Peptides against a protein of PDB entry 4Y8H. Designs and how they scored, part 41

Target 1, 196 residues: chain A of PDB entry 4Y8H
Amino acid sequence: TSIMAVTFKDGVILGADSRTTTGAYIANRVTDKLTRVHDKIWCCRSGSAADTQAIADIVQYHLELYTSQYGTPSTETAASVFKELCYENKDNLTAGIIVAGYDDKNKGEVYTIPLGGSVHKLPYAIAGSGSTFIYGYCDKNFRENMSKEETVDFIKHSLSQAIKWDGSSGGVIRMVVLTAAGVERLIFYPDEYEQL

## One batch from the design tools (peptide; made by RFdiffusion4, then SolubleMPNN)

Design b2_p16_6_s2 (from b2_p16_6, 6 letters changed)
Fold by OpenDDE base, seed 2:
Structure b2_p16_6_s2 (fold): chain B 196 residues (1-196), chain A 16 residues (1-16)
Amino acid sequence: as target 1 above (196 residues)
Amino acid sequence: AEQWLGDPSRLSFHGK
């Protein structure tokens, strides 16, 4: 898995590969690792497919309940719910999650929740087995307040490099763009990103 | 069979 979320001028973009492993095998199965927990709050998932899906489902439920009582939750609130679930169940979970969201007050925000259940707010985050190969690249190429197009290119190049070196990453690159204008899903296929 | 988003043989602070 190679996942990331990047704040930019107009909001935040999440990105992920789609490869899934089953036991000792790489499954020829495309997984959507970008999961909606609220209209403009999404997460990137790595680790156990079942664990991360269960966590995301619970968070989505909590945020729906929150919305009915208090209005639209902040991205920080969503990250806190993820953190509580991951930390309290850390002995039974294998999950690495990046939470990203947009609202008019805070704009785009990114929170990373690694194994153990800590939470860290960052301008951008990378995770998954492929992330180890692109820390240097991301550090050198990330800039704050990029345009949408610059950010899409940054994520595409980053994940392409991760996929190149990580056998547990591959398939399509999916992105979700969260801005004041709404939600946009993007998809890029190997024939395109392998040429980068 | 157990499904993973990443490499089940590699544990990392970044997730598998």
Scores: peptide ipSAE 0.392, ipTM 0.767, DockQ to the pose 0.447
Fold by OpenDDE base, seed 1:
Structure b2_p16_6_s2 (fold): chain B 196 residues (1-196), chain A 16 residues (1-16)
Amino acid sequence: as target 1 above (196 residues)
Amino acid sequence: AEQWLGDPSRLSFHGK
């Protein structure tokens, strides 16, 4: 798995590969690692597919309940719900989650919820087995307040490199763009990103 | 068999 979320001038973009493993086998299929928990709050999932799906489902429920009572939750609120679930159940969960969202007040935000259930606010985050190969590249090439196009290219190049070196990453690159304009879904296929 | 989404221990703790 290779996943990341990047704040930029107009919001935030989440990106992910689509490869999964089952037991000792690699399953090269399109898998939803970018999961919606609210209209403009999404997460990147790593670890147990079942554990992370359960967490995301619970968060989605809580955010829906929150919305009905208080209005649209902030990304920080969503991250707090993730944190509480992951921390309280840390002995029974294998989950590493990146939370990313956009709202008009806070703009694009990224939070990481690593194993153990801490929370960290960052301008961008990378995770998964493929991330090991691109920490240096990302640190060197990330810039704050990039354009949408620059950010898409940054994520595409980053994940392409991760996939190139990580046997547990591959398939398509999916992105979700969260801005004031709405939600946009992007997909890039191997024939394109392998050439980068 | 259980499905996995990579290694959850690999996660950013910093950024620019």
Scores: peptide ipSAE 0.383, ipTM 0.827, DockQ to the pose 0.564
Fold by OpenDDE base, seed 3:
Structure b2_p16_6_s2 (fold): chain B 196 residues (1-196), chain A 16 residues (1-16)
Amino acid sequence: as target 1 above (196 residues)
Amino acid sequence: AEQWLGDPSRLSFHGK
C-alpha cells in the first residue's frame, strides 16, 4: 500500500494505490483504500483490510451521531475518533490511517495515525509499505499552498515511485479532492503513471 | 484468508 494526503491552497487531496494482498500473495484484487467517513472527511487505509474497514465504519457512525447533535464535525474531531479506536485497540489492530478533511474554517487538514494510535497533524502525510521509498522525493518536492493541478501531479508522481519499488503497491491510483467546491474523485491507470 | 493493504510487516510512516 502507498497512501498519502496533501494539503494545498484550496483544500486537501488524498491518494492511494489499489493493490490488495492475501497473506503472502499479491492479489489482483483492486481495493479502494480511500474511505469516506463524512462528506468532506475521508481517510486513507493501510494494514489489515478488515481492521481498517471496521475502524472507518465505526468512525463514520460516530461522525453521523456527532452531526445530528452538534453539526458538521471538524477534521480534528474525526482524527480524534480514529485515534481513540486505534489507540485503545492497538494490541489487536494492524492499521495505519491518514485522516484528511476540508472545512471552511480550517481549510484542508491532514492527520496521520500510525501503528500504536498516535496522532500527528501535518501539512502532508505518507503511509503504507510503499511510503518508505518516497520520503526523499516527497520532502524534496512538496510545497505548501500548491495548486490543485500541482498537488495532483505531486501525488501521482509520489505514488508512482512508491509503486515502482513496493511490490505490495500497484493497480490504479485513486485520488479524492476535498475543497469548498465539493468532492472530486480521480483515477489514474498504470499506463499513465508508470511512464512518470 | 486475511486481506492486507500493503506489507503487514512494515510500519506506516508520515511526512513532515
Scores: peptide ipSAE 0.434, ipTM 0.791, DockQ to the pose 0.799; fails the geometry check
Fold by OpenDDE base, seed 4:
Structure b2_p16_6_s2 (fold): chain B 196 residues (1-196), chain A 16 residues (1-16)
Amino acid sequence: as target 1 above (196 residues)
Amino acid sequence: AEQWLGDPSRLSFHGK
């Protein structure tokens, strides 16, 4: 898995590969690792497919309940719910989560929740088995307040490099763009990103 | 069998 979320001028973009493995075998080539927990709050999932799906489902439920009582939750609130679940259940979970969201007050925000259930607010985050290969590239090439197009290219190039080196990453590159204008899903296929 | 989003043999701080 190679996942990332990047704040930019107009919001935040989440990105992920789509490979799922079972042991040493590729089980699914087109898994969607970008999961909606609220209209403009999404997460990237790494680790156990079952664990991360369960966590995301619980968070989505909590945020729906929150919305009915208090209105739209902030991205920080969503990250807090993820943290509570991941930290309190750390001995039984293998989950690495990146939470990203947009609202008019806070704009795009990214929170990373690695193994153990700590939470870190960052301008961008990378995770998954493929992230090891792109820390240097991302650090060198990330800039704050990029355009949408620059950010898409940054994520595409980053994940492409991760996929080249990580046998547990591959398939399509999915992105979700969260801005004031709404939610946009993007998909890029191997024939395109392998040539970068 | 369990499905993984990543490599279970390379677990790390980053949730690999």
Scores: peptide ipSAE 0.407, ipTM 0.776, DockQ to the pose 0.457; fails the geometry check

Design b2_p16_6_s3 (from b2_p16_6, 6 letters changed)
Fold by OpenDDE base, seed 2:
Structure b2_p16_6_s3 (fold): chain B 196 residues (1-196), chain A 16 residues (1-16)
Amino acid sequence: as target 1 above (196 residues)
Amino acid sequence: AEQTYGDPSKLSFHGK
């Protein structure tokens, strides 16, 4: 798996490969690792497919209840719910999650939640088995307040490099763009990103 | 059979 989320001038973009594995076997080529938990709050999932899906379902339900009582939750609130679930169940879960969201007050935000259940707010985050291959590339190429197009290109190139070296990553590159204008889903196929 | 999305332990804090 190779996943990332990047804040930019107008919001945040999540990105992921689409390969699912069972041991050494490829089980699915077109998995969707980008999951909605609220209108403009999404997450990237790594680890157990079942565990991360269960966590995301619980968070989505919690945020729906929150909305009915208090209005639209912040991205920080969503991240805190993920954190509590991951920390409280860390002995029974294999989950690495990146939470990203947009609201008018805070704009785009990214929170990473690694295996232990800690939470870290960052301008951008990368995770998964493929992330180890792109530490240097991301550090050299990320900058604050990029345009949408610059950010899409940054994520596309980053994940392309991760997929190139990580046998557990591949398939299509999926992205979700979160801004004041709404939600946009993007998809890029191997014939395009392998040429980068 | 268990399906996985890579290694959840691998994380970068670059950009902070």
Scores: peptide ipSAE 0.197, ipTM 0.725, DockQ to the pose 0.588
Fold by OpenDDE base, seed 1:
Structure b2_p16_6_s3 (fold): chain B 196 residues (1-196), chain A 16 residues (1-16)
Amino acid sequence: as target 1 above (196 residues)
Amino acid sequence: AEQTYGDPSKLSFHGK
């Protein structure tokens, strides 16, 4: 798995490969590693598919309740719910989560929830087995307040490099763009990103 | 067998 979320001038973009592993079987699938928990709050999932799905489902439920009572939650609120769930269940979960969202006040934000259930706010985050291969590349190439196009290219190149070296990453590159304009879903296929 | 999304321990703690 190779996943990342990147804040940019107009919001935030989440990106993920689509390869999954089931036992000894590796499959390239259009997998839900990018998961919606609210209209403009999404997460990247790594680890146990079942564990991370359960967490995301609970967060989505809580955010729906929050919305009905208080209005649209902030990305920080969503990250707090993830943190509470991951921390309280850390002995029983195999879950690494990147939370990313957009709102008009805070713009694009990224939070990481590692295995221990802590929470960290970052301008961008990378995770998954493929991320180990691209820390240097991302550090070198990330810039604050990039354009949408620059950010898409940054993520595409980053994940392409991760996939190149990580046998547990591959398939399509999926992205979700969160801005004031709405939600946009992108997909890039191997024939394109392998040539980068 | 359980489906997995890679190694969840691999997560950045730095923003740059």
Scores: peptide ipSAE 0.180, ipTM 0.744, DockQ to the pose 0.563; fails the geometry check
Fold by OpenDDE base, seed 5:
Structure b2_p16_6_s3 (fold): chain B 196 residues (1-196), chain A 16 residues (1-16)
Amino acid sequence: as target 1 above (196 residues)
Amino acid sequence: AEQTYGDPSKLSFHGK
């Protein structure tokens, strides 16, 4: 798996590959690892498909309840719910999650929650088995307040490199763009990103 | 068998 989320001028973009494995086998080529937990709060999932889906479902429920009582939750609130679940159940879960969201007050925000259930707020985050191959590239190429197009390009190149070297990553590159204008889903196929 | 998204032992985070 190769996943990342990047804050930019107008919000935040999440990105992921789409390969699912079962042991040494590729089980699914086009899995969607980007999961909605609220209108403009999404997450990237790594680790156990079942564990991370269960966590995301619980978070979505809590955020729906929160919304009905208090209005739209912040991205920080969502990250706190993820953290609580991951930390309190760390001995029984295999989950690495990046939470990203947009709201008018805080703009785009990214929170990474690695194994163990710690939480880290960052301008951008990378995770998954493929992320180990792109520390250098991301460090050199990330800039604050990029345009949408620059950020899409940054994520596309980053994940392309991760996929190139990580056998557990592949398929299509999916992105979700979260801004004041709404939610946009993007997809890029191997014929395009393998040339980068 | 359980489906997985990558190797959890190779999880990382980074930012500026």
Scores: peptide ipSAE 0.217, ipTM 0.727, DockQ to the pose 0.814
Fold by OpenDDE base, seed 4:
Structure b2_p16_6_s3 (fold): chain B 196 residues (1-196), chain A 16 residues (1-16)
Amino acid sequence: as target 1 above (196 residues)
Amino acid sequence: AEQTYGDPSKLSFHGK
């Protein structure tokens, strides 16, 4: 898996590959690892598919209840819910999650929650087995307040490189763009990104 | 074996 979320001028973009494995077998080539937990709060999932799906479902439910009582939760609130679940159950979970969201007050925000259930707020985050291959690339190419197009290209190139080297990553590159304008889903196919 | 998003033994994170 190769996942990332990147804050930019107008909000945040999440990106992910789409490969799921069962042992050494590629079980699914077009998995959607970008999961909505609220209108403009999404997450990237790595690790156990079942564990991360369960966590995301619980968070989504919690945020819906929150919304009904208190209004739209912040991205930080969502990250806190993820953190509590991951930390309290860390001995029984294999979950690496990046939470990203947009609101008018805080703009785009990214929170990474690695194994163990710590939480870290960052301008951008990468995770998954493929991320090990692109630490240097991302650090050298990330810039604050990029345009949407620059950020899409950054994520596309980053994940393309991760996929080239990580056997557990592949398929399509999915993105979710979160801005004041709304939610936009993007998809890029191997023929588009392998040449990068 | 369970379905996995990446090799769990190689899970990593990074941010700037």
Scores: peptide ipSAE 0.196, ipTM 0.742, DockQ to the pose 0.943

Design b2_p16_6_s4 (from b2_p16_6, 6 letters changed)
Fold by OpenDDE base, seed 4:
Structure b2_p16_6_s4 (fold): chain B 196 residues (1-196), chain A 16 residues (1-16)
Amino acid sequence: as target 1 above (196 residues)
Amino acid sequence: AEQYLGDPSRLSFHGK
């Protein structure tokens, strides 16, 4: 898995590959690892497919309940719910989560929930087995307040490199763009990103 | 069998 979320001038973009594995074998080539937990709050999932799906489902439910009682939750609130679940159940979970969201007050925000259930607010985050191959590239090329197009390009290049070297990453590159204008889903196929 | 989003033994995190 190779996942990332990047804040930019107008919001935040989440990106992910789509490969899943069972043991050493590819189980699914086109898995959607970008999961909605609220209209403009999404997450990237790494680790156990079952564990991360369960966590995301629980968070989505909590945020729906929150919305009915208090109004639209902040991205920080969503990250807090993820953190509580991951920390309190750390002994039974193999989960690494990136939470990203947009709201008019806070704009784009990214929170990472690594193994163990800590929470870290960052301008961008990368995770998954493929992320080990792109630490340097991302550190060198990330800039704050990029345009949408620059950010899409940054994520596409980053994930392309991760996929190139990580046998557990591959398939399509999916992105979700969260801005004031709404939610946009993007998809890029191997024939395109392998040439980068 | 259990499906994984990547190799769980090689999970990594990084942010700037």
Scores: peptide ipSAE 0.328, ipTM 0.780, DockQ to the pose 0.942
Fold by OpenDDE base, seed 2:
Structure b2_p16_6_s4 (fold): chain B 196 residues (1-196), chain A 16 residues (1-16)
Amino acid sequence: as target 1 above (196 residues)
Amino acid sequence: AEQYLGDPSRLSFHGK
């Protein structure tokens, strides 16, 4: 898995590869690792497919309840719910989560929740087995307040490099763009990103 | 069968 989320001028973009493995085998080529928990709050998932799906389902439920009582939750609130679930169940969970969201007050935000259930707010985050290959590239090329197009290119190049070196990453590159204008899903195929 | 989304033991990178 190679996942990342990047804040930019107008919001935040999540990105992920689509390969799923079962032991030494590729189980699925087109897994969607970008999961909606609220209209403009999404997450990137790494680790156990079942564990991370269960966590995301619970968070979505909590955020729906929150919305009915208090209005639209902040990204920080969503990250807090993820954190509580991951920390309290850390002995039974294998999950790495990146939470990203947009609202008019805070704009785009990214929170990373690694194994153990800590939470860290960052301008951008990378995770998954493929992330180890792109620490240097991301550190060198990330800039604050990029345009949408610059951010898409940054994520595309980053994940392309991760996929190139990580046997557990591959398939398509999926992105979700969260801005004031709404939600946009993007997809890029190997024939395109392998040329980068 | 159990499916995995990569190795979750890999640390997240924190960018500025």
Scores: peptide ipSAE 0.363, ipTM 0.804, DockQ to the pose 0.668
Fold by OpenDDE base, seed 5:
Structure b2_p16_6_s4 (fold): chain B 196 residues (1-196), chain A 16 residues (1-16)
Amino acid sequence: as target 1 above (196 residues)
Amino acid sequence: AEQYLGDPSRLSFHGK
């Protein structure tokens, strides 16, 4: 798995590959690792497919309840719910989650929740087995307040490199763009990103 | 068998 989320001038973009594994075997099924927990709050998932989906489902429920009582939750609130679940169950979970969201007050925000259940607010985050191969590239190429197009290119190049070196990453690159204008889903296929 | 999003033995994270 190779996942990342990047804040930019107008909001935040989440990105992920689509490869899954069963034990030592690569599965042919294409998986969506970008999961909605609220209209403009999404997460990237790594680790156990079942564990991370269960966590996301619980978070989505809590945020729906929150919305009915108090209005739209902040990204920080969503991250807090994820943190509580991951930290309380850290001995029995295999989950690495990046939470990203947009609202008019806070703009785009990214929170990473690695194995163990700590939470870290960052301008951008990378995770998954493929992230090991792109620490240097991302550190050198990330800039704050990029345009949408620059950010899409940054994520596309980063994940392309991760996929190139990580046998557990591959398939399509999916992105979700969260801005004041709404939610946009993007998809890029190997014939395009392998040439970068 | 359980499905994984990547190799669980090689999970990593990084941020700026």
Scores: peptide ipSAE 0.338, ipTM 0.784, DockQ to the pose 0.894
Fold by OpenDDE base, seed 1:
Structure b2_p16_6_s4 (fold): chain B 196 residues (1-196), chain A 16 residues (1-16)
Amino acid sequence: as target 1 above (196 residues)
Amino acid sequence: AEQYLGDPSRLSFHGK
C-alpha cells in the first residue's frame, strides 16, 4: 500500500494505489483505500482491511449523527473520533489512518493516526509499505499552497515511485480532490504513471 | 484469508 494526503492552496487531495494482499496472494484491485466518512472528509486506510473499514464505518455514523445535531463537522472533529476509536481499541486493532478534509474556515487539513491512536496534524502525510521509499522525494518536492495541477502531479509522481519499489503497491492510482468546488475523483493507470 | 492494506506502521509523523 502507498497512500498520501496533501494540502494545497484550494484544499486537499488524497491519493492511493489499489493493490491488496490476501495471505500470500497479491492482487491489483480497485480497492477502497480512499474512504468517505463525510461529504468533504475522507481517509486513507492502511493495515487490516476489516479493522480499518470497521473504524471508518463507525466514524461515518458518528459524523452523520453529528451533522444532524450540530451541522457539518470539522476535519479536526473527524480526526478526534478516529483517534478515540483507535486509542481505545489499540490492543485489537491494526490500523494506520490518514484523515483529510476541507471546509471553508479551515481549508484543507490532514491528520495522521498511527498505530496506538495518537493524532498529528500535518501539511501532508504519506503512509503504507511504499511510503518508506518516497520520504526523501516528498520532503524535497512538497511545497505549500501548490495549485491543484501541481498537487496532482506531486502525488502522481510520489505514488509512482512508491509503486516502483514496493512490491505491495501497484494497480491504479486513485485520487480524491476536496475543495470549495466539491469532490472530484481521479484515476491514473500504469501505462501513464510508470513512464514518470 | 484476511485482506491487508499494507504496513500500517509506516506513517508520517512530520510534514515537509
Scores: peptide ipSAE 0.351, ipTM 0.809, DockQ to the pose 0.552

Design b2_p16_7_s1 (from b2_p16_7, 13 letters changed)
Fold by OpenDDE base, seed 1:
Structure b2_p16_7_s1 (fold): chain B 196 residues (1-196), chain A 16 residues (1-16)
Amino acid sequence: as target 1 above (196 residues)
Amino acid sequence: SAKALEELAKKGIKLV
């Protein structure tokens, strides 16, 4: 898995590969690793497919209840719910989650929740087995307040590099763009990103 | 983490 989320001028973009693995094998399944927990709050998932899906489902439920009682939750609130679930279940949970969201007050925000259930707010985050190959690239090429197009290109190039080196990453590159204008899904196929 | 994913792979767990 290779996942990342990047804040930019107008909000935040989440990105992920789609390869699914089962044991030592690449599963014949394209997994959507970008999961909605609220209208403009999404997460990137790595680790156990079942465990991370369960966490996301619980968070989504909590945020729905929150919304009904108090209005739209902040991204920080969502990250806090993820953090508590991951921390309290850390002994029985294999999950690496990046939470990203947009609201008018806070704009785009990214929170990374690695194994163990700590939470870290960052301008951008990378995770998954493929992320180990692109720390240097991301550090060199990330800039704050990029345009949408620059950010899409940054994520596309980053994940492309991760996929080149990580056998557990591949398939399509999916992105979700969260801004004041709404939610946009993007998809890029191997024929495009492999040439980068 | 990469280590966690490797452990899951060994257990035959579906990974994302």
Scores: peptide ipSAE 0.192, ipTM 0.716, DockQ to the pose 0.476; fails the geometry check
Fold by OpenDDE base, seed 4:
Structure b2_p16_7_s1 (fold): chain B 196 residues (1-196), chain A 16 residues (1-16)
Amino acid sequence: as target 1 above (196 residues)
Amino acid sequence: SAKALEELAKKGIKLV
């Protein structure tokens, strides 16, 4: 897996490859690792498919309950729910989560929750087995307050590089753009990103 | 960690 989320001028963009593996086999070439937990709060999932799906489902449920009682939760609140679940169950979970969201007050925010259930707020985050190959690239190329187009290109190039080196990553590159204007899903195919 | 994921893969767990 190669996943990332990047804050930019107008919000935040999540990105992911789409390969799922079971042992030495590719189980699914077009998995959606970008998961909605609220209208403009999404997450990137890495690790156990079952664990990360369960966590995301629970968070979504909690945020629905929260919304019914208190109104729209902040991204920080969502990250806190993820953190509690991941930390309290760390002995039984293999999950790396990046939480990203947009609201008018806080704009785009990114929280990374690695194995162990710590939480870190960052301008951008990368995770998954493929991320190890692109720390240097991301560090060199990330800039704060990029345009949407610049951010899409940054993510596309980053994940393309990760996929080149990580056998556990591949397929399509999916993105979710979260801004005041709404939610936009993007998809990029190998014929495009392999040429970068 | 990547190593932890590799160990899970050996167990036949579905990974993302």
Scores: peptide ipSAE 0.416, ipTM 0.800, DockQ to the pose 0.533; fails the geometry check
Fold by OpenDDE base, seed 3:
Structure b2_p16_7_s1 (fold): chain B 196 residues (1-196), chain A 16 residues (1-16)
Amino acid sequence: as target 1 above (196 residues)
Amino acid sequence: SAKALEELAKKGIKLV
């Protein structure tokens, strides 16, 4: 898995590969690792597909309840719910989650929740087995307040490199763009990103 | 809820 979320001038973009593995085997399945928990709060999931989906489902439920009572939750609130679930179940959970969201007050925000259930707010985050190959690239090339196009390119290049070296990453690159304008889904196929 | 998580986690052993 290679996942990332990047804040930019107008919001935040989440990105993920789609390869699914089962143990040592690459499954012939494309998995959407970008999961909606609220209108403009999404997460990237790595680790156990079942575990992280369960967490995301619970978070989505809690955020729905929250919304009905208090209005739209902040990204921080969503991250805190993820954190509590991951921390409380850390002994029985394989989960690496990046939470990203947009709201008019806080703009784009990214929170990373690695194994163990800690939470870290960052301008951008990378995770998954493929992330180990792109720490240097991302650190060198990330800039604050990029345009949408620059950010898409940054994520595309980053994940392309991760996929190139990580056998557990591959397939299509999916992105979700969260801005004041709404939610936009992007998809890039190997024929395009492998040439980068 | 840990219980809810446990129940929902019984969907498979796929890895990402």
Scores: peptide ipSAE 0.070, ipTM 0.656, DockQ to the pose 0.284; fails the geometry check
Fold by OpenDDE base, seed 5:
Structure b2_p16_7_s1 (fold): chain B 196 residues (1-196), chain A 16 residues (1-16)
Amino acid sequence: as target 1 above (196 residues)
Amino acid sequence: SAKALEELAKKGIKLV
């Protein structure tokens, strides 16, 4: 898996590969590793598919209850719910989560929650087995307040490099763009990103 | 952890 989320001028963009692995077998299946927990709060998932799906479902339910009582939750609130679930179950849970969201007050925000259940607010985050190959590239090329197009390009190049070197990553690159204007889903196929 | 991922892989559990 290769996943990332990047804050930019107008909000935040999440990105992920789509490869599915079971043991030594690489399944020819496109998996969606970008999961909605609220209208403009999403997450990137790595680790056990079942574990991370269960966590996301629980968070989504809590945020729905929160919304009915108090209005739209902040991205920080969502990250806190993820953190509690991951930390409380860290001994039996295989989950790496990146939480990203947009609201008018805080704009785009990114929170990374590694396997230990800690939480870190960052301008951008990378995770998954493929992330180890692109720390240097991302550090060199990330800039604050990029345009949408620059950010899409940055994520596309980053994930392309991760896929190139990580056997557990591949397939299509999916993105979700969160801004004041709404939610936009993007998809890029190997014929395009392998040429970068 | 890396060990946990390896154990899941051995059991054939779907990984993301």
Scores: peptide ipSAE 0.073, ipTM 0.625, DockQ to the pose 0.523; fails the geometry check

